# Peptides against a protein of PDB entry 6D0Y, part 10

Target 1, 225 residues: chain A of PDB entry 6D0Y
Amino acid sequence: ETEDHLESLICKVGEKSACSLESNLEGLAGVLEADLPNYKSKILRLLCTVARLLPEKLTIYTTLVGLLNARNYNFGGEFVEAMIRQLKESLKANNYNEAVYLVRFLSDLVNCHVIAAPSMVAMFENFVSVTQEEDVPQVRRDWYVYAFLSSLPWVGKELYEKKDAEMDRIFANTESYLKRRQKTHVPMLQVWTADKPHPQEEYLDCLWAQIQKLKKDRWQERHIL

## One batch from the design tools (peptide; made by RFdiffusion4, then SolubleMPNN)

Design b1_p9_3_s3 (from b1_p9_3, 4 letters changed)
Fold by OpenDDE base, seed 4:
Structure b1_p9_3_s3 (fold): chain B 225 residues (1-225), chain A 9 residues (1-9)
Amino acid sequence: as target 1 above (225 residues)
Amino acid sequence: MKTLLEEAK
């Protein structure tokens, strides 16, 4: 197959088909595996690109990578390394929107057996440790907490099944930070009632509450975050 | 949240 054809196949996976999505993904994984000897670099770049630019297909591409990883473990490793490099570059460039999505993508790769649970826990430990650093802007600390919490819908269940004690520690540290951090209430975000005005809940506090609820529900999704 | 791969295995 040509590079252009591979690009088309990768970009269009998940579209409506007479076959099941699972079968299509398995088939595509087979095609990609067969072409790795000739197009490894191109396939790697393509997968990284769609992983970054098509967030609506997150689970499709994590699954694809998982299937491919099962066929070629080395390639799976190279893909993860590439994604980590991209994450680091995004952080250096202060592209926090891309970075947070990449963290979420990596999180779902745990479910696909591409990234080990302990490795993801270690990453989150590193993230939350930023909250303990001095002489850094709070916005940066807040982002790492946000990145951690906002990724848990994709990986919280797996991490608590495998590393519950470590996760509890991370949660405790997160809670501690959220209690002591500075909070800003903008007048425009206040709800006014006839009796008393009430400010809207701060976004990280709100997210924390949502994650606590999700945890309480044993990570069974009831509401889309 | 479950992935397709997780459900398939």
Scores: peptide ipSAE 0.013, ipTM 0.647, DockQ to the pose 0.040
Fold by OpenDDE base, seed 3:
Structure b1_p9_3_s3 (fold): chain B 225 residues (1-225), chain A 9 residues (1-9)
Amino acid sequence: as target 1 above (225 residues)
Amino acid sequence: MKTLLEEAK
């Protein structure tokens, strides 16, 4: 395969086809594996780019990477390292929307057997530990909590199955922080009916409530968060 | 399965 053709194949995977998505992904994984000896660096760069810039295809590309990792363990490692570097660069550049998306991407890689559950737990422990630091702006603390909580729809089930005690500790620390953090005044909001007023909820408190419900439902999502 | 670089923050 030529480099141009590889780019086309990688960018267009998941689009309309006569074959199933799963079949197309398996086929593409085979093509990419065969071309690694000649185009490893190019393939790595392409995968990192589409993973970062095409969020609508998150599960497509995590699955593809999972298939590639199963075929070539070393390449999978290099990809994860590249994504971690990108996460660090995003944080350094204050690109927090990209950063939180990358955390979600990495989270879904756990489901694809690319990243070990204990490693992801360790990352989340590091995130939540920021809430315990002194002389740190609340906005920074809030972001790390948001990054953690907003990623749980993608990985919470797996992490609780493998590391329930550690996850409970992280949740306890998160809850403690949310209770003590400064909150803005939020007035009552009537969204539906006059006789059933619903108080406007602060965004992290709202997210926390949604995650608690998801956890209670054993991580079976019944609605879009 | 890969080990994450834990210094990612």
Scores: peptide ipSAE 0.044, ipTM 0.757, DockQ to the pose 0.020
Fold by OpenDDE base, seed 1:
Structure b1_p9_3_s3 (fold): chain B 225 residues (1-225), chain A 9 residues (1-9)
Amino acid sequence: as target 1 above (225 residues)
Amino acid sequence: MKTLLEEAK
């Protein structure tokens, strides 16, 4: 396979085909595995690129990486390392939209058995620990809580199945933070008058309520509005 | 959320 051909295959996977998506993914995983000895760096860069730039294909590429990881465990590790580096770079560049998406992508990699549940728990522990940092802007604390909570629809079930005690601790810390943080936008929302007013919630409080409901419903996503 | 890999199991 040529580099250009590999790029085409990787970018077009999941598009309309006469074959099933599963078959195409297995086939592509086989092609990529065979070409790793010659094109590992190129394949790694391509996968990182599409993972970052094509959010509509998140589950396609997490699945592909999962299949490839099953074939070549070392490459799977290198991919995760590359994605973590990208996450760090996004944070340094203040690209928080990309960063949160990358956290979601990494979360789904747990479901694909590319990232171990304890590793993801450790990441979330690190995120929530930011709430305990002193002399930092609240926006920083809020973002890490947001990144954690907004990723749970993709990985909460798996993490609670394997690390329930640790997750409960993270939830307790999160709840504690949400109770004590300043809610600057709540007064603004209260000024909004409507014929049938309903309680307005701050965005993190709203997300927290949604995640609590999701947890109560045993992580059935169909209840997320 | 289930991935394609999870659904294939």
Scores: peptide ipSAE 0.013, ipTM 0.650, DockQ to the pose 0.040
Fold by OpenDDE base, seed 5:
Structure b1_p9_3_s3 (fold): chain B 225 residues (1-225), chain A 9 residues (1-9)
Amino acid sequence: as target 1 above (225 residues)
Amino acid sequence: MKTLLEEAK
């Protein structure tokens, strides 16, 4: 297959087809595996690109990578390494929205058996450890907590099933930080009703409450976070 | 959230 054809296949996966999504993903994984000897670099770049640019297909591409990883473990590793590099680059460039999305993507890769649960726990431990750094701006500490909490809808269940004690420690550290951090008022983000002015909770406190509820519900989503 | 592979395990 040509490079252009591969691009088309990768970009269009998950779209309307006569076959099931599962069948299409299996088929595409087979095609990509067969072409790795000739187009590994191109395929790697394409997958990284669609992972970043098509967030609406997050679960499709994490699943695809999972299937590829099962067929070619080395390629799966290279993909993860590439995504980690991209995460680091995003952070260096202060692209925090992209960075948090990448963390979410990596989180879902745990569900696809591409990233081991202990590795993700270690990453989150590293994130939350930033809260212990006193010589950095609070905004940085807040971001890492946000990145951790906002990713849990994608991986919290798996991590608690396998690493509950470690996760509890991370949660305890997070809670401790949230209690002692300086709270800021952001009027621009508040929604006012004409009849009843309702002050909104601080964004991290709000997210924390949502995640606590999700945890209580055994990580079964009932509401949109 | 669940993935196809997560559901298959």
Scores: peptide ipSAE 0.013, ipTM 0.641, DockQ to the pose 0.037

Design b1_p9_3_s4 (from b1_p9_3, 3 letters changed)
Fold by OpenDDE base, seed 5:
Structure b1_p9_3_s4 (fold): chain B 225 residues (1-225), chain A 9 residues (1-9)
Amino acid sequence: as target 1 above (225 residues)
Amino acid sequence: MSTLLEEAA
């Protein structure tokens, strides 16, 4: 009964309420903290599940985990470990859509003070370093670059504020790779209607240009990528 | 992207 109640609370957080979202999250964090001694594994599993299955509530759950981490640092660490394990499992299973989402989730956890900026920088360094491996297919190299670039809208500001030199190095390596890689043109999955015809740009080149602009705008988003 | 805790970073 208590477990079912916890599931309901976790799944329904962020829904319409008489109270503010902040108040609800703080309240839920308190409830979960109090129940950790008896239901830590259940709570951990539930949070991992909703993090994966409810992408529309990404910022809600990263914030919730941030609040929990502030109350119980060990639990926050266990959650991050679980999410990283899930990321590795997704990659191993060739579930790249889930994997890239998990990288975004982890990226936003930096903003919630769950993951340290240097740790995220190290992860991105590892991703981009794959581009330097000779025996790795380009499709794999491209994916890691994509995972890195597509996550920057969530964490680029924080990383450049704290690790600008390291980030510049990663960017330089990324740019170098994008210049030397073979361009592969794949049919578009979606038809776009535009009044003015424009040359098609390779998807990573396009993303790179968007991220460069975002960086120039000091990571203030004007348009959804 | 913004979170409730982002400003405290």
Scores: peptide ipSAE 0.017, ipTM 0.637, DockQ to the pose 0.035
Fold by OpenDDE base, seed 1:
Structure b1_p9_3_s4 (fold): chain B 225 residues (1-225), chain A 9 residues (1-9)
Amino acid sequence: as target 1 above (225 residues)
Amino acid sequence: MSTLLEEAA
């Protein structure tokens, strides 16, 4: 395959086809594997790009990377390293919308057997540990908690199956932080808003309640958060 | 949330 053709194949995967999505992904994985000796850098860059810019195709591209990782473990590792580097760059650039999406993408890579569960747990431990940093803005602490909690719909089940004790510790630390953090605007908004039918609640508290319910339901998703 | 690979595993 030519370089331009590879770009087209990668960008258009998952679109309407006479073949099943599974068949198309398997076929594309085979094509990409065969071209790695000549186009590894280009393929790596393309996959990173579509992973970041096409959030509507998240599960398509995590699956594709999973298939590639099964064929070429080293390439899968290089892809993860590139995505982690991109996450760090997004954080440095204060591009928090991209950063949170990248965390979700990495989370789903655990389900695709690209990232080991212990590695993802370690990442979330690092995120929640930010809540213990001194002399930092609360918005920084809140963001890392948000990034953790908002990613759990994608990976919570797997992490609790593999690392339940560690996850319980992270949850305990998260709960402790949520109880002690400043919530200045919630009482102010309650002055003008009735508690019924929807009580006024701070966004992280609301997300926490949703995740606790999801956990209680054994991570069976019944509705979109 | 699930993926094709997760469902196939």
Scores: peptide ipSAE 0.016, ipTM 0.633, DockQ to the pose 0.039
Fold by OpenDDE base, seed 2:
Formats: sequence, structure tokens, C-alpha cells
Structure b1_p9_3_s4 (fold): chain B 225 residues (1-225), chain A 9 residues (1-9)
Amino acid sequence: as target 1 above (225 residues)
Amino acid sequence: MSTLLEEAA
């Protein structure tokens, strides 16, 4: 395969096809594996790029990486390292939207058996530990909590299955922080009724409640309409 | 959320 063709294949995977998505992903994984000796760097860059820029295909690309990891474990590791590096770069650049998405992507890689559950738990422990940092803006603490909580829909089930005790500790710390943090009203978080406007629950509190419900439902998103 | 790979595992 040529580099340009690889780009096309990677970018177009999951689009309308006569074959099943599973078949296409398996096929693409095979193609990519075969081309790793010649195009590893290119493939790595491409996968990192689509992982970042095509959020609508998150599960497609995490699955693809999972399949590729199963074929070439070293490449899977290199990909994760690249993504972690990208996460760090995003944080340094204050690109928090990209950063949170990357955390979500990494979270889903746990489901794809690319990242071990304990590793993700450790990451989340590190995130939540930021809440204990002194003399830092609350926005920093809030972001890491947000990044943690907003990623749990993708990985909470797996993490609680394997690391329930550790996750409970993280949850306890998160809850403690949420109780003591300053809550700010956000005008955009309002419900308008015919009678009068009502402010919605603070976004992190709301997210926390949603995650608690999800946890209670054993991480089955059946309650989401 | 689950992936195809997770479901296939």
C-alpha cells in the first residue's frame, strides 16, 4: 500500500460499504499490519490524527487499534504512547477539549484490550489527585474531575469489574471534592418553563449524578434516551 | 459504551 492509499483506507473506514464494519476493520487491520514494516510511522501518525479529529468514529478507531494491537502488540504500545504524548501536548497547549476527548479515547482503548484496566485506574487516580493540589485554580481541579467522570461511560464497567476497590476510592475522593468545591451558576445551564426559568444543576454535579446513576445501573446506558 | 472488539471478546 502507498501512503496515500493508507490514508484513504484509514479515513474512510466505517463508511458505507457492502461489507460489514467488522469485516472492514479486520481487513484494514490486516492491511495495516502488513504495511507496518514500511509505513509504521505514517500509520501511527494517521491513526493518531483520526483519533483526534474524527470523534464521530471513536469506536471505529479504538476497535481498529485494538485489532491492530492484537496483531502487533508493540505497535499498540507505540500508539498508546503517542496518544499519551498528544494528551500532554494538548494540556500544555490548553486545548482542553482535545485533551478530554483523548482521555475518552484512551478510556475506550481499555475496552479494546489495548490499555490495561489498572493503567487507566492509575491515570484516573492521578487526575483526581489534582483535586488535592493546593494553590491551584479550581478550574484545573474541575477539569480533571470532568475528564475522569466524562470518560466513565466508556470504561466504568470494565474498571469496576477489575478494580472496584480502587475505583470506589477514586469515587469517594471525587465526591468529597465536589461537595467542597465552589459551585458557580452558569446562565446557559437553565431550564426555561412557561412559568419561570430555573437554573439547572451545576454541570459537574449534574455529571456526577449521571455517573452515579450509571454506576447504579451497572454501567448499562439503558437509561439514556 | 462498548466497542466491537469488546463485544467480540
Scores: peptide ipSAE 0.017, ipTM 0.636, DockQ to the pose 0.039
Fold by OpenDDE base, seed 4:
Structure b1_p9_3_s4 (fold): chain B 225 residues (1-225), chain A 9 residues (1-9)
Amino acid sequence: as target 1 above (225 residues)
Amino acid sequence: MSTLLEEAA
């Protein structure tokens, strides 16, 4: 069936091929575009599914969506809307692991020219604004900061190139929150030398330090985050 | 991080 064929094509993209990944993605985008008149909903659902379930192929699928968006702007918009809806549902369901991944996926869509940089900045502004909410658990505040910071490796460069002032403001607000929040002792994996023991660093502080370093390095990743 | 599309642009 055609639907099964589409599923196969979408799921298998990026696998070993005699052709380059770029050419395969272009080809697939063409196939999907041609099938949109008849199978738009199916294709949309498939892409949303693989985007969620195959995080190892994040950049492949963001690129694919970018190519599709270039061919069919309306479809790109519908895809983003679907992903945002999924994000909201994940948050509502307290599925924070999925939610943070979706934020990262959306972040990379900025690089693929599917989501405008200002829109992503606005999202991050909204996230960090949660730190100002009263009478809410700190875990909520922390998560949104985490979602923001942990997504920056994917989009920080682009956002600072286009919205540096706004990003600096978000950073300032983030830093302010991190200084005033209650720090908890959280186990985490760290690399250290035995001859230089150090106290365990709180996970958000650690992430903040990493992101600050990344920013300083002009978003060239030198260390694993 | 960069995407394939970004690199092609």
Scores: peptide ipSAE 0.016, ipTM 0.636, DockQ to the pose 0.039

Design b1_p9_4_s1 (from b1_p9_4, 5 letters changed)
Fold by OpenDDE base, seed 4:
Structure b1_p9_4_s1 (fold): chain B 225 residues (1-225), chain A 9 residues (1-9)
Amino acid sequence: as target 1 above (225 residues)
Amino acid sequence: SELMKLLES
């Protein structure tokens, strides 16, 4: 396979096919495995790029990385290192939208046996610990909470199955922060009913409520978040 | 964890 052909295969995986997605992913993993001796660096870069630029295919590419990691034991680690570097760069550049997506991507890698559950728990513990820092602007503290909560639809089930006590502690700390943080009310964000107008719920409070509901439902998705 | 070490590096 040429580099250009590999790029095409990677970018097009998950598109309509006569075969199942699983079969296509296994096939692609086999092709990529065979080409790792010659194109490992390129394959890593390509996967990092599509992971970052094609968020609609998150689960496809996490699965692909998982399959490659199973075939080549070191591949997953190298990929994660690259993604962590990208996350750090995004945070440094204040690119919070990219950063939160990268956290979500890393979260789903836990399900693909690329990242260990305890490691992800430790990351989230570190994120929530930022809320305890007084010298950090609230906008940054809020982002870490948002990054944590918004990633749980992808990994909450696995983390509670493996580390329920630790997760409960993180949740308690998160709840405590949400209760004490300053909230901004915008008059333009009014919900008007026939009987009475009322302000729209604050976004982190809303997300918290959604995640609590998801947790209560044993992480069975009922609504697209 | 090793992952955290990477984040802190």
Scores: peptide ipSAE 0.042, ipTM 0.806, DockQ to the pose 0.017
Fold by OpenDDE base, seed 5:
Structure b1_p9_4_s1 (fold): chain B 225 residues (1-225), chain A 9 residues (1-9)
Amino acid sequence: as target 1 above (225 residues)
Amino acid sequence: SELMKLLES
């Protein structure tokens, strides 16, 4: 395949076709595998780009990388390294929205057998450990907790199946931090209805409650990935 | 999901 054709194939996967999505992904994985010897760098760049720019296709591209990894090529590891580099760059640039999405993307790669569960646990341990650093602004500490909690819908089940004790420790540390952190009132983000006024919960406390419920429900969601 | 099933097979 030519580089231009590869770009088209990668960008358009998951769109309406005569074949199933699964069939298209298998086919594309085969094409990419065959072209890796000649176009590895280009394919890596393309996959990193679409991963960042097409969030609606998150599970498509995590699956694609998983399929490539399952074909016994080291491409999955190289891709993860590239994504982690991008995450670090996003954090350095204070691009927290991109960074949190990348963490979520990496989380789903655990389900695709590209990232080992222990590695993801280690990453989350590192995130939550930031809350113990007194010289770091709370806004940054809060972000790491947010990144951790907001990624659990994608990977919580797998992590608790493999590393329940470690996850419980992370949860305990998170809960402790949430209890002692300063709460910020944001009136402009609150919606009040005259008919049913009720107190608004702080965003991290709200997320924590949602994740606790998800955990209680054994990580079963109405809409699964 | 069907995608995850594909990877597990």
Scores: peptide ipSAE 0.015, ipTM 0.654, DockQ to the pose 0.044
Fold by OpenDDE base, seed 1:
Structure b1_p9_4_s1 (fold): chain B 225 residues (1-225), chain A 9 residues (1-9)
Amino acid sequence: as target 1 above (225 residues)
Amino acid sequence: SELMKLLES
């Protein structure tokens, strides 16, 4: 395969086809496996690029990486390292939307058996630990909490199955932070009828409530959060 | 999902 051909295959996987998505993914995994000896660096860069730029195909590319990893290649580890580097770069560049998406992507890689659950727990512990740091703006603390909570729909079930005690500690620390953080309240931001005034819930408090409900429902999603 | 089943097979 040529580099241009590989790019086309990787970019177009998951698009409308006469074959099933599963079949196409297996086929592509086979092609990439065969070409890794000659094009490993190129394939790595391509996968990182599409993972970052095509969020609508998140599960397609996490699955693809998972399939490659299952074929007994260390490619998965190298891919994760590249994604972590990209996450760090995004944070340095203040690209927080990209950064949160990358965290979500990494979270789904746990389900694909590319990242071990303990490693993801450690990452989230590091995120939540920022809330305990002094001389850090609250907006930064809030972002790490947001990144953690907003990723749990993709990985919460797996993490609680394997690291429930550690996750409970992270949740406790998160709850403590949410209670003590400064909130901006605007009286006009209320949803009410004549009989039932209700203040608009702050975005992190709202997300926290949704995640608590998801946890209570044993991480079975019944609606899009 | 079917994709997850594929990875688990």
Scores: peptide ipSAE 0.015, ipTM 0.661, DockQ to the pose 0.045
Fold by OpenDDE base, seed 3:
Structure b1_p9_4_s1 (fold): chain B 225 residues (1-225), chain A 9 residues (1-9)
Amino acid sequence: as target 1 above (225 residues)
Amino acid sequence: SELMKLLES
């Protein structure tokens, strides 16, 4: 395969096709595996780029990386290293929208057996520990809590199945922080529709309530967050 | 974890 052809295949996967998405992903994984000996660096760069720039295809590319990792190549580890570097760069550049998306991407890689559950738990422990630090702006503490909570739809089920005690501790610390943080007056925010209006809540309080419901529902999503 | 090591590097 030429480099141009590989780029086209990677960018267009998941688009309308006569074949199923699953079959297309398996086919692409086979093509990429065969070309890794000659084009590993190029393939890594391409996958990192599309993973970052095409958020609508998050699960497509996490699945693709998972398929490649399952073929017993060291590619998975190198890809994660590249994504972690990108996360650090995003944080350094104060690009917090990209940063939180990358955390979600890494979270879904746990489901694809690319990242171990204990490693992701450790990352979230590190994030929530920021709330306990002194002389840190609340806006920064809030972001780490947001990054944690907003990633749980992608990985909460797996983490509670593997590390329930540790996750409960993280949740307790998060709840404690949310109770003591300063809040501003905001318009009523709600994701769910109800016959009666919901109480006026701040965005993190709303997200917390949504995640608590998701947890109660055994991480089976019944609504769009 | 390896992930944390990468993040801390």
Scores: peptide ipSAE 0.040, ipTM 0.801, DockQ to the pose 0.018; fails the geometry check

Design b1_p9_4_s2 (from b1_p9_4, 4 letters changed)
Fold by OpenDDE base, seed 5:
Structure b1_p9_4_s2 (fold): chain B 225 residues (1-225), chain A 9 residues (1-9)
Amino acid sequence: as target 1 above (225 residues)
Amino acid sequence: SSLLEKLES
């Protein structure tokens, strides 16, 4: 395959085809594996790009990376390193929307056996530890808590299965922070369901309640957060 | 990922 053709294949995977998505992913993984010796750098860049720019295909590309990893190539680690670098750059640039999406992407990579559960737990421990840094603006501390909590729908089940004690500690620290932090009123328009009215809550308190319910439901997602 | 689970099953 040429570089240009690889770009097309990677960008278009998951689109309507005569074959199943699973078949297309397996096929593409095979093609990419064969071409890694010659086009590793290009493939890495392409996958990083589509991971960032095509959020609607998150599970497609995490699965693709997972397939490549399962084929016993060291590609998965290099990809994760690139994504972590991008996350750091996003944070430096104060691009919090991109950053939180990248955390979610990394979270799903745990399910794809690309990132080990303990490594993701360590990342979340680092995030929540920022809440203990009083010299950091609360808005930034809040973001790390948000990034952690909002990623749990993707990875909470796996992390509690593997590292329940550590996760409980993170939750305890998070709860403690939420209790002591200054509450901020966010004037914004909210869409509420008429059948289930809820009291107005600060956004992190609301998210916390949602995640607590998800945890109680054993991470079986019944409603969109 | 549910997709990967299907492929690995």
Scores: peptide ipSAE 0.099, ipTM 0.801, DockQ to the pose 0.047
Fold by OpenDDE base, seed 4:
Structure b1_p9_4_s2 (fold): chain B 225 residues (1-225), chain A 9 residues (1-9)
Amino acid sequence: as target 1 above (225 residues)
Amino acid sequence: SSLLEKLES
């Protein structure tokens, strides 16, 4: 395969086909595996790019990376390293939207046996620890909490199955932060219930509530976040 | 990933 053709194959995976997605992914994994000796660097770069630019295909590409990692032991690690570098760069550039997506992507890589659960827990511990840094703007602290919480739909189940105590600690720290953080004074709409009117929840509080419910439901999704 | 699980089965 030529580099251009590989790019096309990678970019188009998951699109309408006469074959199943599973079959297409296996096929593509085979093609990429065969081409790794010649195009490993290019394939890594391509996968990093599509991972970043095509968030709608998150699970497709995490699965693909998982398949490749299973075929080539070192591939997953190299890919993760590249993604982590990108995450760091995004954070340095204050590209929060890209950064949060990268965290979600990495989170799903845990499910694909590319990233170990303890490593992801450590990452989240690091994220939440930022909330304890006083010289960091709250917007930054809030983002790390957001990145953590918003990634849990992808990996919460796995992490609690393997690292429940550590996760509970992270949750406790998160809850503590959310209670003490300064909330914005932007005019909020009021939600009227049959009982009492109340202000609309702040976005992190809302997310927290959603995640708490998800956790309560043992990470079985009953609604789309 | 449910997709991966399906592939692994």
Scores: peptide ipSAE 0.085, ipTM 0.790, DockQ to the pose 0.047
Fold by OpenDDE base, seed 3:
Structure b1_p9_4_s2 (fold): chain B 225 residues (1-225), chain A 9 residues (1-9)
Amino acid sequence: as target 1 above (225 residues)
Amino acid sequence: SSLLEKLES
């Protein structure tokens, strides 16, 4: 495979085809596995790029990385390291939209058996610990809580199955912060429950309520967040 | 991922 051909294959996976998406992913995984000895660095860079720039294909690329990792290659670890570097760069550049997406991407990698549950728990512990730091603007504290909560639809089930005690501690700390933070009163409605009118809530309070509902439902999603 | 589960089946 040439570099141009690999780029085309990786970028176009998931597009309209005569074959199923599953078949295309398996085929692509086989091609990439065969080319890793010669083009590992290029493949790594390509996957990092499409993972970052094509959010509509999140589950496609997490699955692809999961398939490669399952073939007993160290590629998964190297990919995660690259994605963590991207996350750090996004935060440094104050690109919080990209940063929160990367956290969601990493969260789904737990489901793909690329990232261990304890590692993701540790990341979320670090995020929520920012709420306890002094001399940090509330807007920054709020973002870390948002990044944590908004990622739970992807990984909450797995983390509570394996690290329930640690997750409960994180939730307790989050709840404590939400109660003591300054709040603004703007019209916000839960997208999780639409069977009855909801009171107006601040956006983080609204998200918290939706995540609590998701947790109560044992992480079975009924509505798209 | 449900997609991965389909591939593993």
Scores: peptide ipSAE 0.079, ipTM 0.790, DockQ to the pose 0.050
Fold by OpenDDE base, seed 2:
Structure b1_p9_4_s2 (fold): chain B 225 residues (1-225), chain A 9 residues (1-9)
Amino acid sequence: as target 1 above (225 residues)
Amino acid sequence: SSLLEKLES
């Protein structure tokens, strides 16, 4: 495959086709695997790009990366490294929307056996630890909490299955922070698991309540996020 | 990922 063709294939995966999505992903994984020897760097860059620019295809691309990682055990690590670099760049550029999405993407990579659960737990520990730093503006502390909580729908189940004690500690620290932080007025987040409408409240408090509900529901999503 | 699970099944 040519580089241009690879780009087309990667960008178009998941679009309407005569074949199933699963079949298309397997096929694409095979094509990409075959081309890794020649176009590894390009493929990595392309996947990073589409991962960032096509959030609607999050699960498609995490799955694709998972498939590639299974075929080439080094690929996943290199991809994650690239994504982490991108996350850092996003944060430096104050692109918090991209950054939080990247965290969510990385979270789903845990489900795809690309990132180990302990590594993700460590990342979240680092995020929540920022709340304990007094010299950090609350807006930044809030973002880390938001990034953590908003990613849990994708990975909470896996993390609690493997690292429940550590996760409980993170939750306790998060709860403590939420109780002591200054509350602000921001747009409400969509409830994805609640059977009953949740009262209007501060966005992080609302998100916390939603995550607590999700946790109580054993991380089973009842609505499409 | 539920999608991956389907692929692995």
Scores: peptide ipSAE 0.080, ipTM 0.786, DockQ to the pose 0.048

